Peptides against a protein of PDB entry 5H65. Designs and how they scored, part 123

Target 1, 294 residues: chain A of PDB entry 5H65
Amino acid sequence: QYLERTPLCAILKQKAPQQYRIRAKLRSYKPRRLFQSVKLHCPKCHLLQEVPHEGDLDIIFQDGATKTPDVKLQNTSLYDSKIWTTKNQKGRKVAVHFVKNNGILPLSNECLLLIEGGTLSEICKLSNKFNSVIPVRSGHEDLELLDLSAPFLIQGTIHHYGCKQCSSLRSIQNLNSLVDKTSWIPSSVAEALGIVPLQYVFVMTFTLDDGTGVLEAYLMDSDKFFQIPASEVLMDDDLQKSVDMIMDMFCPPGIKIDAYPWLECFIKSYNVTNGTDNQICYQIFDTTVAEDVI

## One batch from the design tools (peptide; made by RFdiffusion4, then SolubleMPNN)

Design b2_p14_8_s2 (from b2_p14_8, 8 letters changed)
Fold by OpenDDE base, seed 4:
Structure b2_p14_8_s2 (fold): chain B 294 residues (1-294), chain A 14 residues (1-14)
Amino acid sequence: as target 1 above (294 residues)
Amino acid sequence: MSLEYDEEAEDPYR
C-alpha cells in the first residue's frame, strides 16, 4: 500500500494505531553500544531477555561439570559415547555423545555432539569442529538438556537459546523423531526437545527529527533493518563494525544534525496503557538500510 | 540512502 510521506508534527497529533511513511534525520539512538541492543525475544510469550554473558555461561557449565556422567546412559541406539578424564581439575569427567544417523556416525561437520561436563571453552572448540553441539546432563532415565539458561544448541559461533517460560523440555531420545540426523536445523531440534526457541533481535530507540517535530521510534528487528542477523553480530567483529558504520553514517559523531542524512522509514503508532495513562508509541517496521550504505 | 520496508514485524506489545 502506498503511504504518503507524513511530517512528524502531523503524526504527533494523530491517534493510534496508524502507519506512516516518514522522512527524518536520526538525531540520536539508544543504546549506543551494539551489544546492549541485541536481545533474545520469545515469539510465544514475547518476553525480551538479555543475551547471557560468557561469564554466566561459564558458571552454568562449571556447575554442570560437577556432576558425573551416568554410565548407564552411554552408547545407546541414538549415540556413541566417549568419556575423557581431565588430567587437571580434580579428574573432571567429560562425556561426548556422537549422534548417529541410522546407526552410522555421520561426517564430523554433520555430526551432532551431546556434551556432558564440558566447559564453555571445550564446548566452543567442539562446536567449531563439529558444527553442532548440545550441552546435556544425565537425567534419571535419559540424557537431558543441561539448562535453558545456556544454549540448547551451539552451531559454530551461534548460540541458540530457548524460552524457559514456554518450553516443556523432553529427553534427548526425542531426537530420534528427526528423520534427518545430519542437518540439525535449530527449529527441528527445538521442536524435538520441546523447546520454544528464542530469536535474536536488535532493540533500539531512535530519536527521529524532520525539522517539524521529534519522536521516538522503537526498533525491534532480527535481520532486515541492517541486513545483518542479530544472531551473528555478537560473534563477528566484521558484522559489528558494519553496524557501527551504518549507525555512524546515520548519526555521525561530532557534526551538527543539519549535516545528517535524511532517512526514509515506516513507523507505526500504537497505544500503550500504563495504569490510567494511555501513551502513543511508535515502532519502525518494514525498513531496511539501503544497499548503497552496506 | 533509501530504507526499504518489509511488513512482517510482530508487535512485542500484543
Scores: peptide ipSAE 0.007, ipTM 0.387, DockQ to the pose 0.031; fails the geometry check
Fold by OpenDDE base, seed 5:
Structure b2_p14_8_s2 (fold): chain B 294 residues (1-294), chain A 14 residues (1-14)
Amino acid sequence: as target 1 above (294 residues)
Amino acid sequence: MSLEYDEEAEDPYR
């Protein structure tokens, strides 16, 4: 539906929920640092989480590496196993399981690796060489996902995370339910393993000003707003520079707001109840940075 | 400079 432009001073007087088309300037935004704006969102419980830092992942994988791979779980119909003993770290054992497609080992670019006892660095090296890597541990009867605090799937530089609250983990043998064992679509892997995948999102607060009023609008978006996936931005310096450039164009440092560009976007209002207080909040939706800006 | 919007986008309140 076509929405007419509504001035912010009029919007601020209206009840929620409503949708608006606005034309405003970006007076300011938070957070200012890009890495602070990228979060993990659960589509089921709506929990927002921080993206784990490398240091946090190192601890998880080090703890996982204290356990020895179970020999009885090696070389199944699903995967072929190889074990390495490291020269350092008191002879740490690393098991790599190569998942087969219909009993045949796929090409490296289509192969899923299950890794047990690997460090973050080793896992990342493997994910760059092979299509996909899942960190695992030896369970009682089967291999299991290592920890939902770590990625359940790594593909190149992309880390896929699962929701601890919403997931009901299943053993690795449930990957047998996948007809195609070459593409390793994150959602299909998640479904097979009982994981609710988390979504990378940009989370920002925009202070919008049209000269009639000022309001704060929330941005929660995965890939539409910047035309850049939130899942890739943290691992790509060029994408980071692009987002920073976009934000600097909308909110240029060192100049007066009168010289700022006008932004046209959709916002929706909604009610938030904090105890006895009812507050109207605003969210940007269905809005994309124009191609002339990118 | 402008932001573009999808006029055909699904109403999130439906």
Scores: peptide ipSAE 0.005, ipTM 0.372, DockQ to the pose 0.023
Fold by OpenDDE base, seed 1:
Structure b2_p14_8_s2 (fold): chain B 294 residues (1-294), chain A 14 residues (1-14)
Amino acid sequence: as target 1 above (294 residues)
Amino acid sequence: MSLEYDEEAEDPYR
């Protein structure tokens, strides 16, 4: 349905909630750095989390590597196990469990690996070769997910995270519920293990100016706004460059706002209560960067 | 440069 363009000065006088079509210039945006704009969002509790840094993951995997794999949990009906002892790290034991499909080992590109005692570097090497890795630990009766502060699934360069608050973790044997043990769809793995998967999102604040008024609008989007998945952008330099180019086009550095392009977008207003104070906030929705811009 | 807006966005006045 066609919404008529509303000037910002009129919007700023109206009560929320409402939806608007606007034509404005992007005066500024925050954060300026792309890596700060990518967050993890829980679809269930709506909490936003930072994407863990490599240093944080290193600590988690190093701590996990202090625990010796339980020999009793090796070579089950679900997986075949291989143990390595490192030469240089005081005899650290690494267990790799190869998940079987109907009792048969699948091809390497279809095989899920469960890794116990691996470093981030070792896990990344395995994910590049096998394309599906779960960091695990020995539980009392079964293998368990290592830590929800780390990825529950690594596929190539993509890290899949789960919500600590909303997840009720189940043991690794629950992967038996998956009929197809070759595709390893992240949502199916998450469901089997009792994980609520987090979604990668772009989180930005746009300062919009149409010459009649100025307002701040929030952007929270996974893949529609930039036509680039937030889940891939941190690991792909070309995608990062593309986002930077788009933002530089909307808000060119060193140029006066009078020369900025006009942007057409949808915004919605909503009420936020902070104690006794009611504030009207704005969010960008149903807006995509046009292909003619790229 | 235009942001493409989804014209299928729900009319808030509906």
Scores: peptide ipSAE 0.005, ipTM 0.360, DockQ to the pose 0.020; fails the geometry check
Fold by OpenDDE base, seed 2:
Structure b2_p14_8_s2 (fold): chain B 294 residues (1-294), chain A 14 residues (1-14)
Amino acid sequence: as target 1 above (294 residues)
Amino acid sequence: MSLEYDEEAEDPYR
């Protein structure tokens, strides 16, 4: 539906919920650091959480590495197992389970690895080589996902996370339900394991100014606004630079707002109740940075 | 600079 342009001063007087088309300048935005703007969002419970830092993952994997793989869980119909003993680190045992497709080991680039007792560095090396890795631990009767605080699936440089609140974890043998054991689609893996996958999102607050009023609008977007996936941006310096360039273009440092470009975008208003106080908030939606800017 | 509108973009959060 065609929305007419509405000045911010008019919007600020209206009740929520409503949708608006606006033309405004980006006076400022927060957070200014890109890594702070990338969050994990649960599509089910709508919780936002921080992307785990490397240091947090190191701790989780180090803890996992203190546990010895259970010999009884090795070499099933689903996977072939190999165990390595590290020369250093008091003889740490690492088990790698190679998931089979119909009893046959797939090609290395199509093979899912289940890793037990690996460090973050080892896991990352394997993910780069095999493209699909699940950190696991020995359960009582089967392998289990190591921890939902860590990725449930690592594909190259992409870490796939699950929602702790919404997930009902199932054992690794549930991967048998997957017909195709070569593509390892994250959503399919998540479904098989009872995981609600988290989505990477950009989370930002834009201060918009059209000369009639000033409005703060929230941005929560995965890949449309910047035309850059939030899931990839943290691991790609060029994508980071691109986002930074876009933001610098919209909100150039060191110049007056009068020289800022005019932005056209859609915003929706909504009510937020904080105790007794009802506040109208605004969110950017259905808005993409024009290709001529990228 | 225009932000392009995707009128058909399903808000995944609707």
Scores: peptide ipSAE 0.005, ipTM 0.370, DockQ to the pose 0.028; fails the geometry check

Design b2_p14_8_s3 (from b2_p14_8, 8 letters changed)
Fold by OpenDDE base, seed 4:
Structure b2_p14_8_s3 (fold): chain B 294 residues (1-294), chain A 14 residues (1-14)
Amino acid sequence: as target 1 above (294 residues)
Amino acid sequence: MEFEYDPNAVDSYR
């Protein structure tokens, strides 16, 4: 980017679309809570979705646990199966399928688990031990992904989600198309199963003030702005603290704006038309948080 | 769920 710095007062008078480099103070931002700013974004249909809450996942997996694993789908060339029956009143059955590489079970840290009938707690424990877990259910002819409202892949503490609108789900046996069945890359798994993976993004609105004018700019960013992945922040307390510290640095509570640090960023203007109403909006792009020397 | 993984002897307990 080789744009000259433009004052906000000048930008506010210009037509869209245009790109600008600005230097401004962060007067305020929304939402104030970090968990409210992390969303799931589809790269194809561009819909934004909320990250499912733990309570939502509990319901999905609880419902899945009411279904009995189909014995006909156990122990294929792709995976070896083990079945448990819980000691509760209803006798919940849990099936774990261990995906093989060339007919051989790989090491635990390289083994993909397919689980049906497991609770969220059980699935999380397995993901911590084996790294890669896919919640599944018994379909008519093959195992299938349990529900796109839940993660299609859990790796450690990372939940990978797919777009319901853009995905055309394929059965689990399509994992056979993967040559390497030890490195379970989310995008490769998604492709094999017909899933369009969603992307974690930070979504915020910044109110910027450079002393000449005030401008609201939209931020949608996955890992560039904070140099912190949106995909990891919700499950990592240290990363959350880091983001909070950054925001507090640029917008400290109880301090006058005159003492705020200067923020350098790129913004682009664009037109939004709704009937007879025409509005110019602004979006931050290609920006890493940087503070000017005061 | 307790699980002990071994490619030659996989076992788990509920």
Scores: peptide ipSAE 0.026, ipTM 0.665, DockQ to the pose 0.016; fails the geometry check
Fold by OpenDDE base, seed 1:
Structure b2_p14_8_s3 (fold): chain B 294 residues (1-294), chain A 14 residues (1-14)
Amino acid sequence: as target 1 above (294 residues)
Amino acid sequence: MEFEYDPNAVDSYR
């Protein structure tokens, strides 16, 4: 992309929609907390959702754990089943279904687990060992996804979520449509199960100042701006530190704005109608912040 | 957490 640099004062006088290249200082940003900046975005309906908290997941899985696995749904052509009974939880039944590839059980690192009655802790342990876990429940005729309020797929520390509004869930046997039952690509799993996967995004509002004017620009980005995946940042302390360092670099605390580094970025203007009121808003796009700017 | 699970259950099938 090539655009001439435009001062903010000029941009503020122009009609939308337009695209601009700007050089400005980051006066401030919101939200200040990283975990508040990470959201889930549906590519189909474009709704933004909060990432569920651990407490929310605990409740969902605890509720699921009160349900007894249906023996009739165990050991199908798709999966082999094993049942465990807890000793200290009133004999809670946990069913783990090991998905087979062409009738053969894969190695643990390639095997998809379907789990019934598991707690969040148990599911997390399994995902760390096997790297692919789907929380499920017994339906009338087949296993079904437990709840779209919880991850439909957990791989290691990554939680994959689906859109409740846009998804039309299909039963677990639809995984048979996957030719390769060892890789377990999230998008493929989602497609097989009728799930519209949500995308992790950074959502922030930047107040930009170039000395000629001030404007607020909206940032919604998955992995380009920070060169860090939003899908991984919440579960990785090092990535969190990196984001914090970047933000502190552009907006250092306790220092006057005159000493702030310049941020070069692209913004686009767009019209927003609120009743009878029309306003112009701005969004950052196609921008990557580089550490070597300073 | 007391859960009688064999983490090598999949591998034991082979």
Scores: peptide ipSAE 0.027, ipTM 0.672, DockQ to the pose 0.017
Fold by OpenDDE base, seed 3:
Structure b2_p14_8_s3 (fold): chain B 294 residues (1-294), chain A 14 residues (1-14)
Amino acid sequence: as target 1 above (294 residues)
Amino acid sequence: MEFEYDPNAVDSYR
């Protein structure tokens, strides 16, 4: 739908909710550090949460490693199991379950691994080689997802997380419902296991100035604004540099705002009520930053 | 059977 460009001074006088097309300069933004702007968002309950740090994951996997894999749950129709005992660490037991496709072990690059007792480092190494890894634990009658505080699926360098509030976890045998046990699409895995997958999003606050007024606009975007997936940026130095370059372009350090390029974007206003206080807030939507700066 | 765990060698056990 066509929207005429509206000056910020006019927008600031109007009631919400409304949609606007604007042309403004990015005076400033928060947070300044990229890793702080990447969050996990639930599409169902809309909760925002922090991406777990390596230290958090280390603790979870260390705790998981204290549990011995249940021998009764090994070698099912779904997977073949191998057990390792470490010489060190007081004989830590590690179980790796190789998920079969119609009873046949697929190639390593398309095989899903279920791992019990692995460390973060070990899991990461496995995910690089096999592409798909699920941290699991021995339940009463079946393998179960280890912990929703950890990734339910690790593919290469990408960690897929689920919402604790919205997920109703099912046992690993529910992976049998997947017809194709080679591609391991995260959404399909999540559905099979009763997981509501979280979405990586950039969360930032932009201070926009068009010379007529100043307003703060909220940005929550997964891959449109920067044309860079939020899910990949934390693990890719080149992507991080790209985002930094984009932000430096629109908000260059050490120079006056008069020299800043113009940003064209869409914003929507909405009402927020906190107790007796009613505020109008703004959110950027359906916007892609162009390489060509006007 | 149990072996010394080596994540780099898991494929060799398949």
Scores: peptide ipSAE 0.025, ipTM 0.682, DockQ to the pose 0.017
Fold by OpenDDE base, seed 2:
Structure b2_p14_8_s3 (fold): chain B 294 residues (1-294), chain A 14 residues (1-14)
Amino acid sequence: as target 1 above (294 residues)
Amino acid sequence: MEFEYDPNAVDSYR
C-alpha cells in the first residue's frame, strides 16, 4: 500500500497506532557495537534474549561431558551409536549417534549427529563436517536435548536456539515423525522436538531527524533492513563489515548531519503504558536499506 | 566399542 510521506513534526502530534512513510537522517543509533545489537527473539512470547557467548556454551557442554552416556539408549532404529573414551581427560565418554534414514545411514553431509558428552570445540568441528549436530543427553527412557540454553541444532556455523518459556520438549525419538531425515530443516526439527525456535534479530534504536522534528524509532529486524541475516552476521567477518559500512554511510562519524544521506523508511507508532504513564513509541518496519553510492 | 575420540575422524567409524 502507498503511504504519503509525512514530516516528523506532524507525526509527533498524532495519536497511535498509525503507519507512516518518512524521509529522515539517521542522527545517531544505539547500540554502537554490532554484537550488542544481535538478539534472539521468540515469535510466540516475544521475549528478547541475549545470544549466548562462547564461554557460556563451554560451561554447558563441559557440564554435559561429565555425564556418562546410558548404554541402554544406544543403537535404536533411529540411530547407530558409537562410543569414545578420551585420552588424558579422566576417561570422558563421548557418544555420537548417527541418525538413519529408513534404517540406512545417509551420507556424512546429510547425516544428523546426536552428540553426548562433547565439548564445544568438538561439536563445532563435527558440525562443520557433518553439517547438522544436536547436543543431547541420556534421559530416563530416551535421549533428550541437552539444554535449551545451548543450541538445539548446530548447522555449520549457525547455532539454532529455542525458547525456554514456550517450548515443551519432547524426546529425541520424536524425530521419527520427520519423513525426510536428510535435509534437517531447523523448523522441522524444532517442531518434532517441541521447540519454539528463536529468531536472530537486529535490535537497534535510531534517532531520526528530518529537519522538522526528531524521534526515536525502534528497529527489530531479522534480515530485511540490511539484507543481511542476523543469524549469520556474528559468524561472518565480511557480513559484519558490511553492516558497519551501511551504518557508517547513514551515520558517518566526524561530519555534520547536514551531509548525512536521507533514509527513507516506514515507521509505525504504538502506545506503551508504564503504570499511569502513556508514551507513544515508534518502530521501523518493512524497510530495506541499500548500500548505494549517494 | 570404545575408541580414542577424534572429532575429525568420526566418519571413519560409521
Scores: peptide ipSAE 0.025, ipTM 0.685, DockQ to the pose 0.017

Design b2_p14_8_s4 (from b2_p14_8, 8 letters changed)
Fold by OpenDDE base, seed 2:
Structure b2_p14_8_s4 (fold): chain B 294 residues (1-294), chain A 14 residues (1-14)
Amino acid sequence: as target 1 above (294 residues)
Amino acid sequence: MDFEYDPNAVDSYR
């Protein structure tokens, strides 16, 4: 659809909800730190969550490593199991289950590993080698996902998380429902296991100024605004630098706002009610920043 | 069977 450009002063006087096309300068933004702007968003309940830190994951996996794998759950039609005992860690047991495709073990780069008792470091190494790893634990009748506070799927450097509130976890044997047991698409894995996958999103507040008025707009975007996936940015220094450069371009430090480039974007207004208080808020949508805008 | 665990060598035990 086509929207005419509307000055901020006019927008500020109108009722919500409405959609607008604007041209404004980015006076300021929050948070200033990139890692603080990346969150996990549930598409179902819309709750925002923090991305777990390495330290958080260490604790989870260390706790998981204290539990011994159940022998009766090893070597099923779905997977072949190997057990390791660590020498220097009081005999910690680690089980790795190699998921088969139609009874045949796939190549390493196509094979899903279910790991029981691994540390974060070990899991990360395995994910880099095999591309797909699920941390699991021994349940009563089947292997189960270890913890939704940890990734349900690790692929390379990408950690896939699920919503604790919206997920109804199913046992690992439900992976049998997947016809293709080589590609391991995160959404398919999540569906099979009853997981509502969380989405990485950039969450920021922009203060926009077009000379007629000042407006704060909320940004929640996964990959469109920066043309950089939020899911990858935390693990890629180059992508981080790119985002920083973009933000510095639109909001350069130590420079007067008169010299700032113009940002063209779409915003939508919406009502927020807290008790008897009603406030109109604004959110950026369907917007890609132009890197070459002067 | 128990082996010394090495994540770099897991593929050798497949």
Scores: peptide ipSAE 0.024, ipTM 0.682, DockQ to the pose 0.017
Fold by OpenDDE base, seed 1:
Structure b2_p14_8_s4 (fold): chain B 294 residues (1-294), chain A 14 residues (1-14)
Amino acid sequence: as target 1 above (294 residues)
Amino acid sequence: MDFEYDPNAVDSYR
């Protein structure tokens, strides 16, 4: 795409919607903390929600662990089941269901585990070993997803979430629709279970200044802007450092804006109506800054 | 883990 560079003062006088190429300095940005900038976005209803905290997940899984696995739902054609009883915690039952591929148990690194009664710690340990875990509960006739407030799929350190509003959950036996039961692609799992997967996104507001004018631009991006996946950044210290370095480069603390580097990016204007008040807003799009840093 | 989990349970079936 090609657009001529437009000064901010000119942009501020124009009607929306329009697209612009700009060169400006990042005067400031919000939120300042990275963990506050990572959200979950539904591609269908477009709602934004917070990434659940560890404490929230603990509560959900603790509650789930109070329920006893139904023995009638164990050892189906889809999965083999094994039950463990904790020595402590009043003999809590933990059921692990190993999903089979065409009636055969895959290797551990290819096997999807369905977990009943597991704590967050236990589930995380299992996900590290087997790489694919779904927390479930015993329904009336089949296993069901435990709770959409928790991940529907955990792969290593990656937590995959679904939209409560848009999802129409189906029972676990619908995983039978997957021909290949070894790769466990999140989107395929979601489709089989009637889940609309949420997307991790960076959400930030940039205050941009090119010396002719100042405007605020909204950033909602999953992996293009920083060339870092929003889905991985919260669980990877090195990725966090990289984002911080990028932001510090464009908005260095302790120095005047005159010394800030120039940021080249694309922005689009759009109209927002709040009652009788019409406002023009701006959003960053199709912009990558990481390649300009190194 | 406070239960006797075998991390090689899947592989042990083979």
Scores: peptide ipSAE 0.028, ipTM 0.677, DockQ to the pose 0.016
Fold by OpenDDE base, seed 4:
Structure b2_p14_8_s4 (fold): chain B 294 residues (1-294), chain A 14 residues (1-14)
Amino acid sequence: as target 1 above (294 residues)
Amino acid sequence: MDFEYDPNAVDSYR
């Protein structure tokens, strides 16, 4: 906000890196579908990943369900275990481990469940009834996280993912290091298990036009731009509608750009070098879209 | 669920 507004035509002539305040119209944006704009970002290695599709998760949990829970790993000082047998022809075994706090089971809404052999549907149902659910499998000496391709923690409708590249998984017994075994903060769980949590981000490319010039700006934002968390939007229809409404407001279909509202934002330029080719790119930063249309 | 789940399982241990 300490920056004076600069026209796009002037920006396009300047070298990078620099920061600008601009006022422009959103001529177009990509991707158009919201679900395509939500990605997982590693804060450590900066890898961008797609959010796993439900179908992908189904496969992972189906594969996990083919494994029988190890009886030797049940009922430890950390958790009490209960086993169910499904009524299907295969007699699938499902183990639920209830994590205790100081040797005592907490209230159901504060209890962490470790699930072996559950389907996605079953796990999701459990996560709606209990505070937290971790899909696990029987390791050689301890329970282990099932698969980093699936959520390491499910809380209600929120799926928490970890970075495969940066994580060094530790066994479930490392949850003992947590003093508070009732709140189950995702970051704390991740730390205990050696997981680098991925962050949900909106990833979009905006084509901005102020009448003097046109440039493309990259948006990578977690919760500031829309004032809506990227981590929640995929599982909440109302939030999805809100984002769609915002985008339709700035880039209304079927009308001329001269009728579009003005968008004020901050952009930074940076150099991208690929071999002998040098390109200046732009990224939106520190920007919140206001409901007030200018 | 395709198995008999007891939603009160946690409380049953108390």
Scores: peptide ipSAE 0.030, ipTM 0.679, DockQ to the pose 0.016
Fold by OpenDDE base, seed 5:
Structure b2_p14_8_s4 (fold): chain B 294 residues (1-294), chain A 14 residues (1-14)
Amino acid sequence: as target 1 above (294 residues)
Amino acid sequence: MDFEYDPNAVDSYR
């Protein structure tokens, strides 16, 4: 790019905000655990949230399963409904609503399921068969999204979440506004239901050293830095291994920093004010790690 | 908990 490489010692003396190209070694990074570095980010209110754990989701879906599906909300022009009774001692009822496209049921791989009363395990099994699943509950006049603390859409192993603060939920019948009821693009579903979708991001702090100086740089990136989607990494062992390999390459354990590869990246400086104290911070941007590191 | 899906039920709607 058009920016010239600047040594860290020079950057540390300059005021913010500015953009730089740097070449430095990754002395250390935090957090060390990958699962601690993946967060959910709202593009509207900019809050960072933890990705819910399976245990958290289990509680939400168990609570939802205590409510009986409303018979009057079954079999509409939008969807066909089927009720199953589980094999458990309580005989829990699960309602599955199959969303139709222009009155016709799509192929399984293109069909959206609305599930009422399902567990996380059951929902995940269904998502593998039908690709797209929305957990719902019976509202007063229509089906509604179950809970924004849980995914509003599950596609395979990908869980799509919405912002509780910024979303204004609309009933399920608003899916009628979608002309194409086969592709189920997450952003389109979110828009129809009044959801502000959250973005999966890698959040890390890098300690960078080029021999002239040391600075900490913040990384918040969804898919560019590692060329791996943050939305998929938590549920894919191979992707996790890939990220670990990349980090080990730049910061190998048991090796002296003199032997570390050079990382080329862009950083921007910005001001942070804490009372009377002004601090300059740095953030990595527009950076992709190279396969061949020199 | 176990949920058994009936694929024949889906086909009846097509």
Scores: peptide ipSAE 0.032, ipTM 0.674, DockQ to the pose 0.016

